# Designs tried in a protein design run: peptides against a protein of PDB entry 7UQJ. Part 37

Target 1, 160 residues: chain A of PDB entry 7UQJ
Amino acid sequence: PELYQNFNITPPRGVLFHGPPGTGKTLMARALAASCSSDERKITFFMRKGADILSKWVGEAERQLRLLFEEAKKHQPSIIFFDEIDGLAPVRSSKQEQIHASIVSTLLALMDGMDNRGQVIVIGATNRPDAVDPALRRPGRFDREFYFPLPDVKARFKIL

## One batch from the design tools (peptide; made by RFdiffusion4, then SolubleMPNN)

Design b1_p10_4_s3 (from b1_p10_4, 4 letters changed)
Fold by OpenDDE base, seed 5:
Structure b1_p10_4_s3 (fold): chain B 160 residues (1-160), chain C 160 residues (1-160), chain D 160 residues (1-160), chain A 10 residues (1-10)
Amino acid sequence: as target 1 above (160 residues)
Amino acid sequence: as target 1 above (160 residues)
Amino acid sequence: as target 1 above (160 residues)
Amino acid sequence: RRLRPPLELP
């Protein structure tokens, strides 16, 4: 938010962080949240895991997503971070597909319903960008993507 | 491994990284792996999520753990990183408790079976250290613990 | 500190984080500080920017460095993080060269004066490792270096 | 926070 405000850039609605596990996606999202929070203006950081959303009853998962977006809007500037957003991807089982499809559909609708004037950024993190529903990767949703490569092994030697 | 070898220190069998989500536990584990791998001696880094271990058939999960530890021993110095190790913690359902208990029991046995001369380090990461089976936190297992606090918001201002 | 103490490893005196801007150097330093703080033992994290050190009067900058190292020693285990340490590098102007040379000389002396038994780690971050005085990169100073590569360049353009 | 029971996926 502040980063984008300071640059007079309209923040993307959604940003996808993708890359191998443990490449710092979640840490970067938290860093961005903190770097954007000033002494005068703290950014509210909301975090959910994809699997934690699924562990809720059908309809309650969707309700919790709606409440999350409402709370984020209420506390703007805010960041919503979805860790393991591929955990919302359809799993191979037909019954899970319906549950996943409903939750994903709700997330799509919530992202589509975000006004460009809102100071709410959504960050999705995944280890498998190809497992993320392509609908989430369209303009107005997670339309910006960041690859988190494995940090080069050689470079890390000298910390220890 | 190299760190401990370079210092002639017997590596702990296991290290528990605990702290809020997105505090860099996985990134740190990868950083440690990378920092220990020299041009002459690369550390093999193995990673598993607690949930991914559970998603395997009963007995196959235990087999995969055994194979992982064997492969880690074969490719020593090595690091085994278990992300979300609290995902191996007993879930309240009786049927899952049996599956979890078997997998946890296998992990305990594998950690207990590690020779102190081995160049295999096991890192567990959790957001909920109290959800990790206390048996895993005993000497000879995850007997070393590191807290990953949320980085203080005020201190982040000077990063930009 | 705690990481090294918990492992009975003597921490390096200094670690250089280098790499392009926004590669997570400062974030990693904070994550390290945080990961080394347990519930029982918090690491004190001190942060200074190279430019902020220079913005002080001649002699006051050196005094502030001395006080910083004394306070870090008093509050050990501690981390001193110098962001933009290349900002202490001589700038092409003769008058600034003298100021920079004095400050750098003071930093060198402070790093040389650290006992190996001290639980004080110094982390320097730079975007330009070649602009860091080679004297700082010698054994007993910033003798350990970490490259923070750009995440794939195409990914960066879409953050902004 | 009490984890609500997982969805018993049948």
Scores: peptide ipSAE 0.000, ipTM 0.374, DockQ to the pose 0.125
Fold by OpenDDE base, seed 2:
Structure b1_p10_4_s3 (fold): chain B 160 residues (1-160), chain C 160 residues (1-160), chain D 160 residues (1-160), chain A 10 residues (1-10)
Amino acid sequence: as target 1 above (160 residues)
Amino acid sequence: as target 1 above (160 residues)
Amino acid sequence: as target 1 above (160 residues)
Amino acid sequence: RRLRPPLELP
């Protein structure tokens, strides 16, 4: 309740930050975390990069995801920020099926298994929302999306 | 034609963004992509990190590069942004010769194989232009370089 | 002397930049490097990601660290920036003890082995200062810490 | 249940 009141959003289980790289998705996710932290209630911020879970934990990525969600649940109110989530949960393409399918299935199950009463928010950041498995973008998962626009075209002419 | 008109630049096959980390190279590459996207013509933005291609695709990095360029060609007008391209195409040093040499050779061939009539721009971002193989910095490849200066010294005194 | 005069700081061997992701730690580290570079004395900026040293150099990470410090010493005045240093030198947890312990011990020895007369500054950036081995945060190592605050809460209300 | 459209940042 309170975490979502502090966000002034209906409690999404997950929020997808999408937009061009460097648009400050990671910055904003942390800005949200800090702004929702009061002196009385510090929000625990968990950050993982999608690519790091795949590369560092080949064969244990599922267990690491479960541990992350358990740790986030223990440290409520908490935010799990997946930077570059397209690296963790790419669209199910025919040639990479098994390993990605298992990680995606685990992430789906973890997001579905979050009791709506938990003060855990999951923020996924991606540069390519279309590269995220559509199953993650369903209601009860990443059911809110925030587009991070580029800084206005006028900034281009100042740097070029 | 139109993509390059929107950039107001003579059609480089490749642009090297170099400058200090966090200078917004990744931000600018995407700012350029969005500013060149009209409602009528969305520019498809492909992003890859040089380090991720090497680490995730040991033995398939060449194929992944080819697929990326084919996909970019299919989704024209498009931008391929290589973040940390120094991780993908380091200067040929004696001890890492074979694997890097093959990836570099593939990237060179892909950049050379782009018909100048294609609406594909390749942007490489590096923190160290001198760590990029000089063969990539030749005309018809990354033949334009943009230096990303640091935010002015005055910003330092505000944060320190 | 001169590098530290340009920083207007007593010569720390190491500076820890900590703060929320996207707060511009990497940007600032390079802003500092460029602001300390004059036309007469260019500061050589070395950047490494903690995660990349572990993932790319399994078994040679120690040697790569030594080479990095030697190269930085040869190219004085220089800055070594470790982005995501928590990936390189995580707190000694029971299950990952040996490999991390050796890299941490090597980094400690390299920081301790820097003659205070060297114009080499080491900047570590982390999102989690508490995830960095406390031995690195001792005097003569990362003995200065700079907190990168989030952009003010007012920026949240403009985006929400 | 319709996915709420992405909140465009203002």
Scores: peptide ipSAE 0.000, ipTM 0.184, DockQ to the pose 0.033; fails the geometry check
Fold by OpenDDE base, seed 3:
Structure b1_p10_4_s3 (fold): chain B 160 residues (1-160), chain C 160 residues (1-160), chain D 160 residues (1-160), chain A 10 residues (1-10)
Amino acid sequence: as target 1 above (160 residues)
Amino acid sequence: as target 1 above (160 residues)
Amino acid sequence: as target 1 above (160 residues)
Amino acid sequence: RRLRPPLELP
């Protein structure tokens, strides 16, 4: 928080957590949600998995995204965590481009439509930041990117 | 950041991660540091182990702390992570009190001397928050404390 | 591994880590792998994501599972971590049942074929233990289930 | 410029 206040940086609407699997991206997002909740101010944490949205909500994924953002806005302050966001918004490279393009476009519109005054933070987690549509990584969207390194083997060993 | 901006919370100069060993304190600190690093804004992550500072830097620990904070300030935004901070700043109870007291006093002064505008976050991790000098846990220092629970005892016991 | 030897507990062939996303399942699996790795005894950690196996290895998923278990056996002591195992072995409910059923059957056979003397631990992580095929949760397979609670709201609140 | 996401300290 302080880091951003001091930087006069428009707080990111979206934060991209990226790094190797099991580097704590999802844990971090949850920890953030939890930490940002005080007894006086509970943050509502919404979590969706990118692949689950595509697989479970075939043809409704866009509507579900809209509903998610509306619900997050209603329950602000809130965090929307997209685990495996690369599954939701893959780089436009395959003939299934249209469905992904539509979902990406919806997510873009939702992130762009977040009033800068909204207490809704969007966190996307991915193992493959380069597999996330570059449009999501633009300013006002996931304009902040967090690399989760593997705990250095020595650091891993010291954690234990 | 946004969450803190919106919460009018003076962002903590110091954050104490506490909880049983292996609960991911060090990993979380690393994940935070890494997460807060973007391509445009790389957070310099400084990590020191409390016991290492005392054992490796006998007679120089205070100077090393000063240098660490100066370096962190030079490379801001930065995170200083003290793993096992209870090893650095034990409760003043034993005849080795003087060295510990001096190191604690230096750390206190460094944390107090962090200009509120500094983009330096200090994270202390401990298994024993009660073994950390209470002076470090006062407002403007490690005024935020994070409990890392054991994965539910059933989860831990079933891993075994 | 050594922890199991000391507890006289027949090491589970499979351990299911379940709990809300971001509760540290993947982290714990990695931490366990790292902890169980001493300088004298390095545990080889294999990680696969259930959805990645299905999506990347279309038509080869079974072969890739076999190769994974063979490689894990060759590099024992080893941990095979299936992140999002519910993506690999969903409950048999949709017309895509055959591919999933074949992959599940292969995984079952591989787990059943793990000689109890093998130093290969299989860890499956899921957000939805009930979405994992019940056949995988039977004795001799993922017969140990670990609940990863959300960091207690209070612990979470302290983390901010 | 990829802004460092908040140290959303969990």
Scores: peptide ipSAE 0.000, ipTM 0.214, DockQ to the pose 0.128; fails the geometry check

Design b1_p10_4_s3 (from b1_p10_4, 4 letters changed)
Fold by OpenDDE base, seed 4:
Structure b1_p10_4_s3 (fold): chain B 160 residues (1-160), chain C 160 residues (1-160), chain D 160 residues (1-160), chain A 10 residues (1-10)
Amino acid sequence: as target 1 above (160 residues)
Amino acid sequence: as target 1 above (160 residues)
Amino acid sequence: as target 1 above (160 residues)
Amino acid sequence: RRLRPPLELP
């Protein structure tokens, strides 16, 4: 949160957390959500897992995405966290093209339709940024990417 | 690690991290792995995701589990972290019984076959402890469970 | 980083992460550092452990702190993460008064000397916020504190 | 100016 202020960088509508598994992407997103909430201003944190949206709502994934973004807008300031976003919006080259393409298109439209003045931040976490549709990684969407490196061996040693 | 020494508690063969998604289960497992590593004694951290083992290795999941435990034993002291272990060892009542039952049986046998003198700790993380086969939660397996509560809505609010 | 922008909150010069050991403070700090780095703007992350600064640099700890803050300023945007900051800046009431007091005084001066326009964020992590000199917890220093709650007492007891 | 209460990490 604070670092974007210092950089006079317009808060991205979307932030992509990427890096090896268990580097704390999900926790960081939750911690950011928590961190942005104060006693005066509660941030609503919406968490969805990419694979869960696809699997639970075959044919309704687009509707569930729309509802999620509407709910996030109603409860602003809010954070939408997509854990494993590569599961929700895989690269279009997968042979299951049509369903994934529809979901990607819906997510793109929802991110594009977020007013720049909206107090809704979208955080996507992935272990495979290259498995996320490049269209989501464009400016105005997940235009900021955060690499969660494996804590270096020394960094691992110092966490404990 | 140090706390097991202090309490003369035989290190559990398995630890189940459970709680809502993004409560830091995966992170804690990595932090523990890192913690236990010193400059003198590097702990080998093996990370697998339950769903990834099932999906990548249809018909070889049992073999991959065996190889993982062998590799962990060869590289002891080691930690095996199963992220989303409910995906690897779902409750036996699921209609996909046979494949899941074989994997569960293999994991049970591998955990039972870990000599108490082995410097191999297994950490399983799940968002749904009730979706993990109860056989894995018995003494000598994942006999210790850690609830990662959602940071209270207030605790979430206070990080930012 | 971003959420401070959205809330028009002047980024604190310092953030104190506090809570029981293994609650993810150190990893959160690393994840924040990684999270603040984009492809366009890499944030330089400086990590130091409080006890390491005291023990490695007897009589030079003040100089090492100055050098760290200078390096962070040169490589801005930057994050300085002090892990176990209670080791670096213990409460002045401890019988080892003089050496600790000098280091605390240096850290206070360095945090006070950070121009509000500087793109340097200081994150301190401690398991004992009450062991941190209250002077560091004042406005313009570590003026934001983040409690990392234990995963429930049972969760703590069972990791070990 | 009262210190804002500690922000709790989720």
Scores: peptide ipSAE 0.000, ipTM 0.311, DockQ to the pose 0.071; fails the geometry check

Design b1_p10_4_s4 (from b1_p10_4, 5 letters changed)
Fold by OpenDDE base, seed 2:
Structure b1_p10_4_s4 (fold): chain B 160 residues (1-160), chain C 160 residues (1-160), chain D 160 residues (1-160), chain A 10 residues (1-10)
Amino acid sequence: as target 1 above (160 residues)
Amino acid sequence: as target 1 above (160 residues)
Amino acid sequence: as target 1 above (160 residues)
Amino acid sequence: RRLRPELELP
């Protein structure tokens, strides 16, 4: 209840944080996880990088995703944060088709298989919402999108 | 044109972001990528961690670097961001010589093989510019260096 | 001397950065590393992710931790930053017991084996200090804890 | 399942 109230999210909705990279998506997902964690109700935060899941675990990526969702389900209320989810679930049209298709299929099935009664929030962060498989952006998956605007242009000129 | 104008970089120059770790190099590389991305001209941002390329891709690290550069070339205008590039291209003097030498050789060849007409910017981020192979810091490679200063000393005293 | 004075840390004390994820723990650990690095005395910064050590080094994680500490000792003054150390050293009560127990045992032994004369600072970052093995939080290990507060609540409401 | 060998520091 509180977890989804704190996010204004109806379960099992995934939240896609998108915006210019380094706009603090990871920072915010992390901040949200802890601000929704009270002393009375600790939220378990699971962070994974999309590219890390794909690349560390050849042929185990699906199993590791399943284990991650099972752990998140065991440690409810929980947040699964996929940083750089475009690295995990690229649009199916790129020729690295089979490995990505299987991982995306597994992630889709895991998001669809989350009983509406689960206190698991899935947050995906990407710089490229268009590089995320549209199947992940459907209702019941990453169906809320939060845009992270760039910090104002004035900060850029101090480093350039 | 715009990508390189926005960076004040003549292609194919790599940019080395160096400075105290967590000075926002990744955040800035990302912010730059997205601030140079207009609604009309989306810049494709490729992020890799140096240690992740080394670790993910036994005997395939070179191939994955090649594929990364080919993908970046296909998705022009693009930015390749190597976070912690000192993990990819350590100075050749450390006894992990052969694997690193081959990956560094491949990265050098890929940077040298970037046609001046390619709208691919390579950004390397490191905490230790001296730990990056000097061959990568030569003209035509990471030949621009941006120092990321620490956020002012006053913020340190609030945590210490 | 200066390294430990700059941290107000007596060697070999590990520092645990804890707080809501994304509160800038990695950013601060990195900022501290370089603010303590002068032109005259460069501090070598070693960054590892806890989950990366576990996942990268199955059966060799202990050896890689040893090598990391040996490299840090060779490159004194140095900082070892473990980002997401809860991924390296989870509390022993979770049934993935044997592999984690061995890595935690090795990390404990490496922290205990640091001669008080070593200019090696170990910084662990976690979102969940309670998920870190309490043995790591004992005196002589991660015996200083710095809480990273959330950026003020008002920033949350602009994204929610 | 074997780590990729370059995840083995030599």
Scores: peptide ipSAE 0.027, ipTM 0.203, DockQ to the pose 0.162; fails the geometry check
Fold by OpenDDE base, seed 3:
Structure b1_p10_4_s4 (fold): chain B 160 residues (1-160), chain C 160 residues (1-160), chain D 160 residues (1-160), chain A 10 residues (1-10)
Amino acid sequence: as target 1 above (160 residues)
Amino acid sequence: as target 1 above (160 residues)
Amino acid sequence: as target 1 above (160 residues)
Amino acid sequence: RRLRPELELP
């Protein structure tokens, strides 16, 4: 929060966790979810994999996204965590894209449709931030990015 | 390796990390790799996903496993981390099994073939330990299991 | 951010990570520090142990805290991580407490003195949240609390 | 479909 206030960054509706695989993106999202809940205010945490949402049926993926956001809104405060979001929302570059474009468009619309009063945070995790559609990385969507570096040799010194 | 040597613990040929998704299994494996690497002894960390090893070509998956173990042995001390190992080695229940059975058999043979002096640790991560072939969970293979619980809900969202 | 706005939660100056030892509190703090660093904006990560701050003369502990916060402010955006903060800031119950009370009072003042524009996040980690002075857990200080559940005891035993 | 308890934190 303070970091974001200080950076003059609009409150994220979405947060992109990016970094090499196994850098703790999902753990962080869960720890965050765990984090917002008090005894008085439990946060509902929804987790989906991008590839799992890509069901064989495009229209079903869109429906599942809508249902997910509706459920998250119903159970707010909530977090929606998309693991491997690059699987859901690849960059719109090639002809296989109409299917992905529809899902991405649905996700864009759902993120854009989040009321600023909505106690729903969307976290996307990816190993390939450049593989995520730039439209998702715009203000009001995944407008904040968190880099998860490899636990470097320096992280070693102080975790031990 | 050194940790196990120092604790007089027989070096596990394999360690199964199990627990809900996003409990830090992969992060722990990387942190372990980082933690065992001194300036004098860098641990080579190999990461594969179970599903990625399941290439369309069964014989190629076996070959890739052999190459991985050879490379790990060549670059020892090393850690081989299999993320979603249940994708590689599902319980032998259905007709799609011959393909999986061959890959599992290859992995079993590779793990059994690891010399006790080999500074190669194999870490498997799964969300479904019961979906992993019991043959992999026997002594000399993934004979050590680590449960990664959910970070519980009290960990409060002030980091965002 | 939106969660804070929607919950009417004051932006955290401090975050308390609590949970049993070895639950990844320190790992999380580092992952966060790393995650907030972009190529353009590296976060400076300061780590101190509560016991290490206490190991010197009381007046030196206060001075070290002041210097730490000044250095963190100078190198902002920054994270100050206090591991074992219960060692620094025990509940104000017994006669050994005047010394601790002075250090706690200094920490309180430093946290209260953080400008809302200060890109300094303070993370405290403890295994005993109830051993942390309630004054530190008030709004504007460690006003968010993160529970880190046990990685089931089995996970701990075999990683070591 | 009930989310697996592993996929939903209460």
Scores: peptide ipSAE 0.016, ipTM 0.385, DockQ to the pose 0.080
Fold by OpenDDE base, seed 5:
Structure b1_p10_4_s4 (fold): chain B 160 residues (1-160), chain C 160 residues (1-160), chain D 160 residues (1-160), chain A 10 residues (1-10)
Amino acid sequence: as target 1 above (160 residues)
Amino acid sequence: as target 1 above (160 residues)
Amino acid sequence: as target 1 above (160 residues)
Amino acid sequence: RRLRPELELP
């Protein structure tokens, strides 16, 4: 938020962090939240995992998403971080597909309902951007994407 | 591996990275693997998630663990990284408990079977060290532990 | 420090993080400090920017460096992080060159004066490793270097 | 409603 405000940039509604596992996506999200938090202005950081959202009853998972967005809005400026957001993607089983589709639809609606004036940023992290529902990657949702490459091996020698 | 070899240290069989989610445990494991990998001596980095181990048939999960350790031994020096290793912990359901117990027993046996002269390091990462089977935390297994705290806020102000 | 101690490894005296701005050098340094800090053993993290060191009178800048290293030694295990360490590099103006040379000489002497048994790690971060005095990059100083590559450029434009 | 400590950036 402050990062974008200081740059006079309208914060994206959603940012997708993608790249191999353990490339620091979650750490970066925390660091961004951290760097944007001043003594004068603390950023509230909300975290969920995609799998944790699915482990709940559909209606309760959806309700928990709504409450999460409401609470993020209440505690502006806020960051909502969804780790492993591809975990919201429909797994190949038809029964799970309906459950996943409902939760994803709720997330889509919540992201679409975000006013541009809100100081709420949503960060999704995935190891598999192609497993993320393409609808989440449209303008007004996770319309910004960051690749987290593996740290190149050669660079590493010198920490030792 | 090189880190320990260059220091003439017997590598611990296992290292537990623990701390809140998104504190960089996986990034650190990759950075360590990377830092130990020279142009002359590449470290092979193997990664698994605890949940991915459980998502397989018990016998196939155990077989895959055995194959993983064999391949890590074949490609020495190697790092095996288990992300979310608490995902191997028994989930409160009795049927899962037997499955988890079998997989955990296989992992214990594989770690116990590691020759101290082997250039294989096992890194487990968890957000909940208390959810990791205490048997995995015994000497000769994950006998070394590293806490990954949240980056302290006061430290943030000087990055900006 | 704990990482190295728990591994019974003598920590390197200095590590250079280099790479384009915003590649997470400072973040990584904090994450390392954090990851090495346990409940039982807190790592003290000291941070300075190269420019902040120069903004002081030469004698006071040197004194502050000495005090920083003394305090880091007192609060072992410790990490000293110098952000923008290339800011200590002599800028081509003759008057600044003498000032910078004196400060760099003091830093060199302090790094050379570190006992290998000390649990103090120095991390320097720069966007321009070639602007860092080659004397700082010698064995026993920042003898270890990490390149922080840009995440692929196109991804960057969408964070902003 | 107390924010869970995990939701508050300290």
Scores: peptide ipSAE 0.007, ipTM 0.392, DockQ to the pose 0.056

Design b1_p10_4_s4 (from b1_p10_4, 5 letters changed)
Fold by OpenDDE base, seed 4:
Structure b1_p10_4_s4 (fold): chain B 160 residues (1-160), chain C 160 residues (1-160), chain D 160 residues (1-160), chain A 10 residues (1-10)
Amino acid sequence: as target 1 above (160 residues)
Amino acid sequence: as target 1 above (160 residues)
Amino acid sequence: as target 1 above (160 residues)
Amino acid sequence: RRLRPELELP
């Protein structure tokens, strides 16, 4: 949380955690949520998996996204964590374009509709940043990208 | 690995990491793989996601499992980590019984076919241990189960 | 990094990750470092193990700490991660008081000597927060403490 | 509707 403060960078509404599987993206998001909830200020952490939102009926996925953002706004300060966001907002070039396009459009609109003063942070985790619709990676959305490298072999040995 | 040696406990062939999403199951598996790789003995870490194996053509999922176990045996000492193993080996009672049954049967056979002397550890991670086929949770398979609790709200506050 | 910004919390100079072994403290620190490095601003991540610093000759440990903080300041924005900081900064009441006292005093002075405007974050990880000198846990040092809860006691015993 | 405890972490 604090490194962005030191850099006087406007907190992005959205943060993309990307990197190889099992680099701790999901754990980091939870630990960030945990670290940001003080005794005085409990942060509500919402977790959704991209595929679990997509697996719902056409139009229900969009409704679930809207409800998620409304609930996050209601329970602010809050974090919305999308695990495997590439499953929710894949690059549009897939033959199932229409269903994905509606969900992506809804997510884009929800991220754009978050007031800059909102105490809602959106964290997307992906193993494939290039599989996320580039529209989500634009300023005001997931405009911060965090690469979770494989713990280098030397880093692995030092976790020993 | 060394803990099993220190206690003269036959290393379980399979370890089930279970608990709510983002409790660090995948992370722990990687950290274990990392901690077990010394300069002298690099442990090969194989990671597969249950859903990614299942999404393959009928018969190809089983082939991919066989190849994974062969490769793990070839590169021993090794860890096979199945993230979201409930996606690979769901409880048999689902309407798609036949496809899942073949994959589960293959995984069971592969785990049973690992010689006790093999330096191959299988780690399955799930958010739903009760959604994993009970046949996988029997002795000689995933016979050790590790509950990853939610970081308690108090623990979340302490990650403040 | 950003949640502290959203809450207008002065970034702590030091963050203590505490909790039982294998709770992901070390990985969290690495993932934070990785998450804080954007394409535009690479954060330099320094990792040291407490015991590895202590194992150096008397006076060399203090020199290594000074050099580490100088290098971190030179390569700011930076994170210094002390894994097993209880090995470096044990509670002073142990019979080897004098050697540990010099190292602790050096670390205290280095943390106090970090200008509040410095883009250097210190993360200490320990399995024993009560084994860390209370002087390090004071405001302006490791003034934020993050409890990494056990995966339930049953999960510990089963990693055996 | 309460989110499932698994999906909503206070």
Scores: peptide ipSAE 0.008, ipTM 0.346, DockQ to the pose 0.077; fails the geometry check

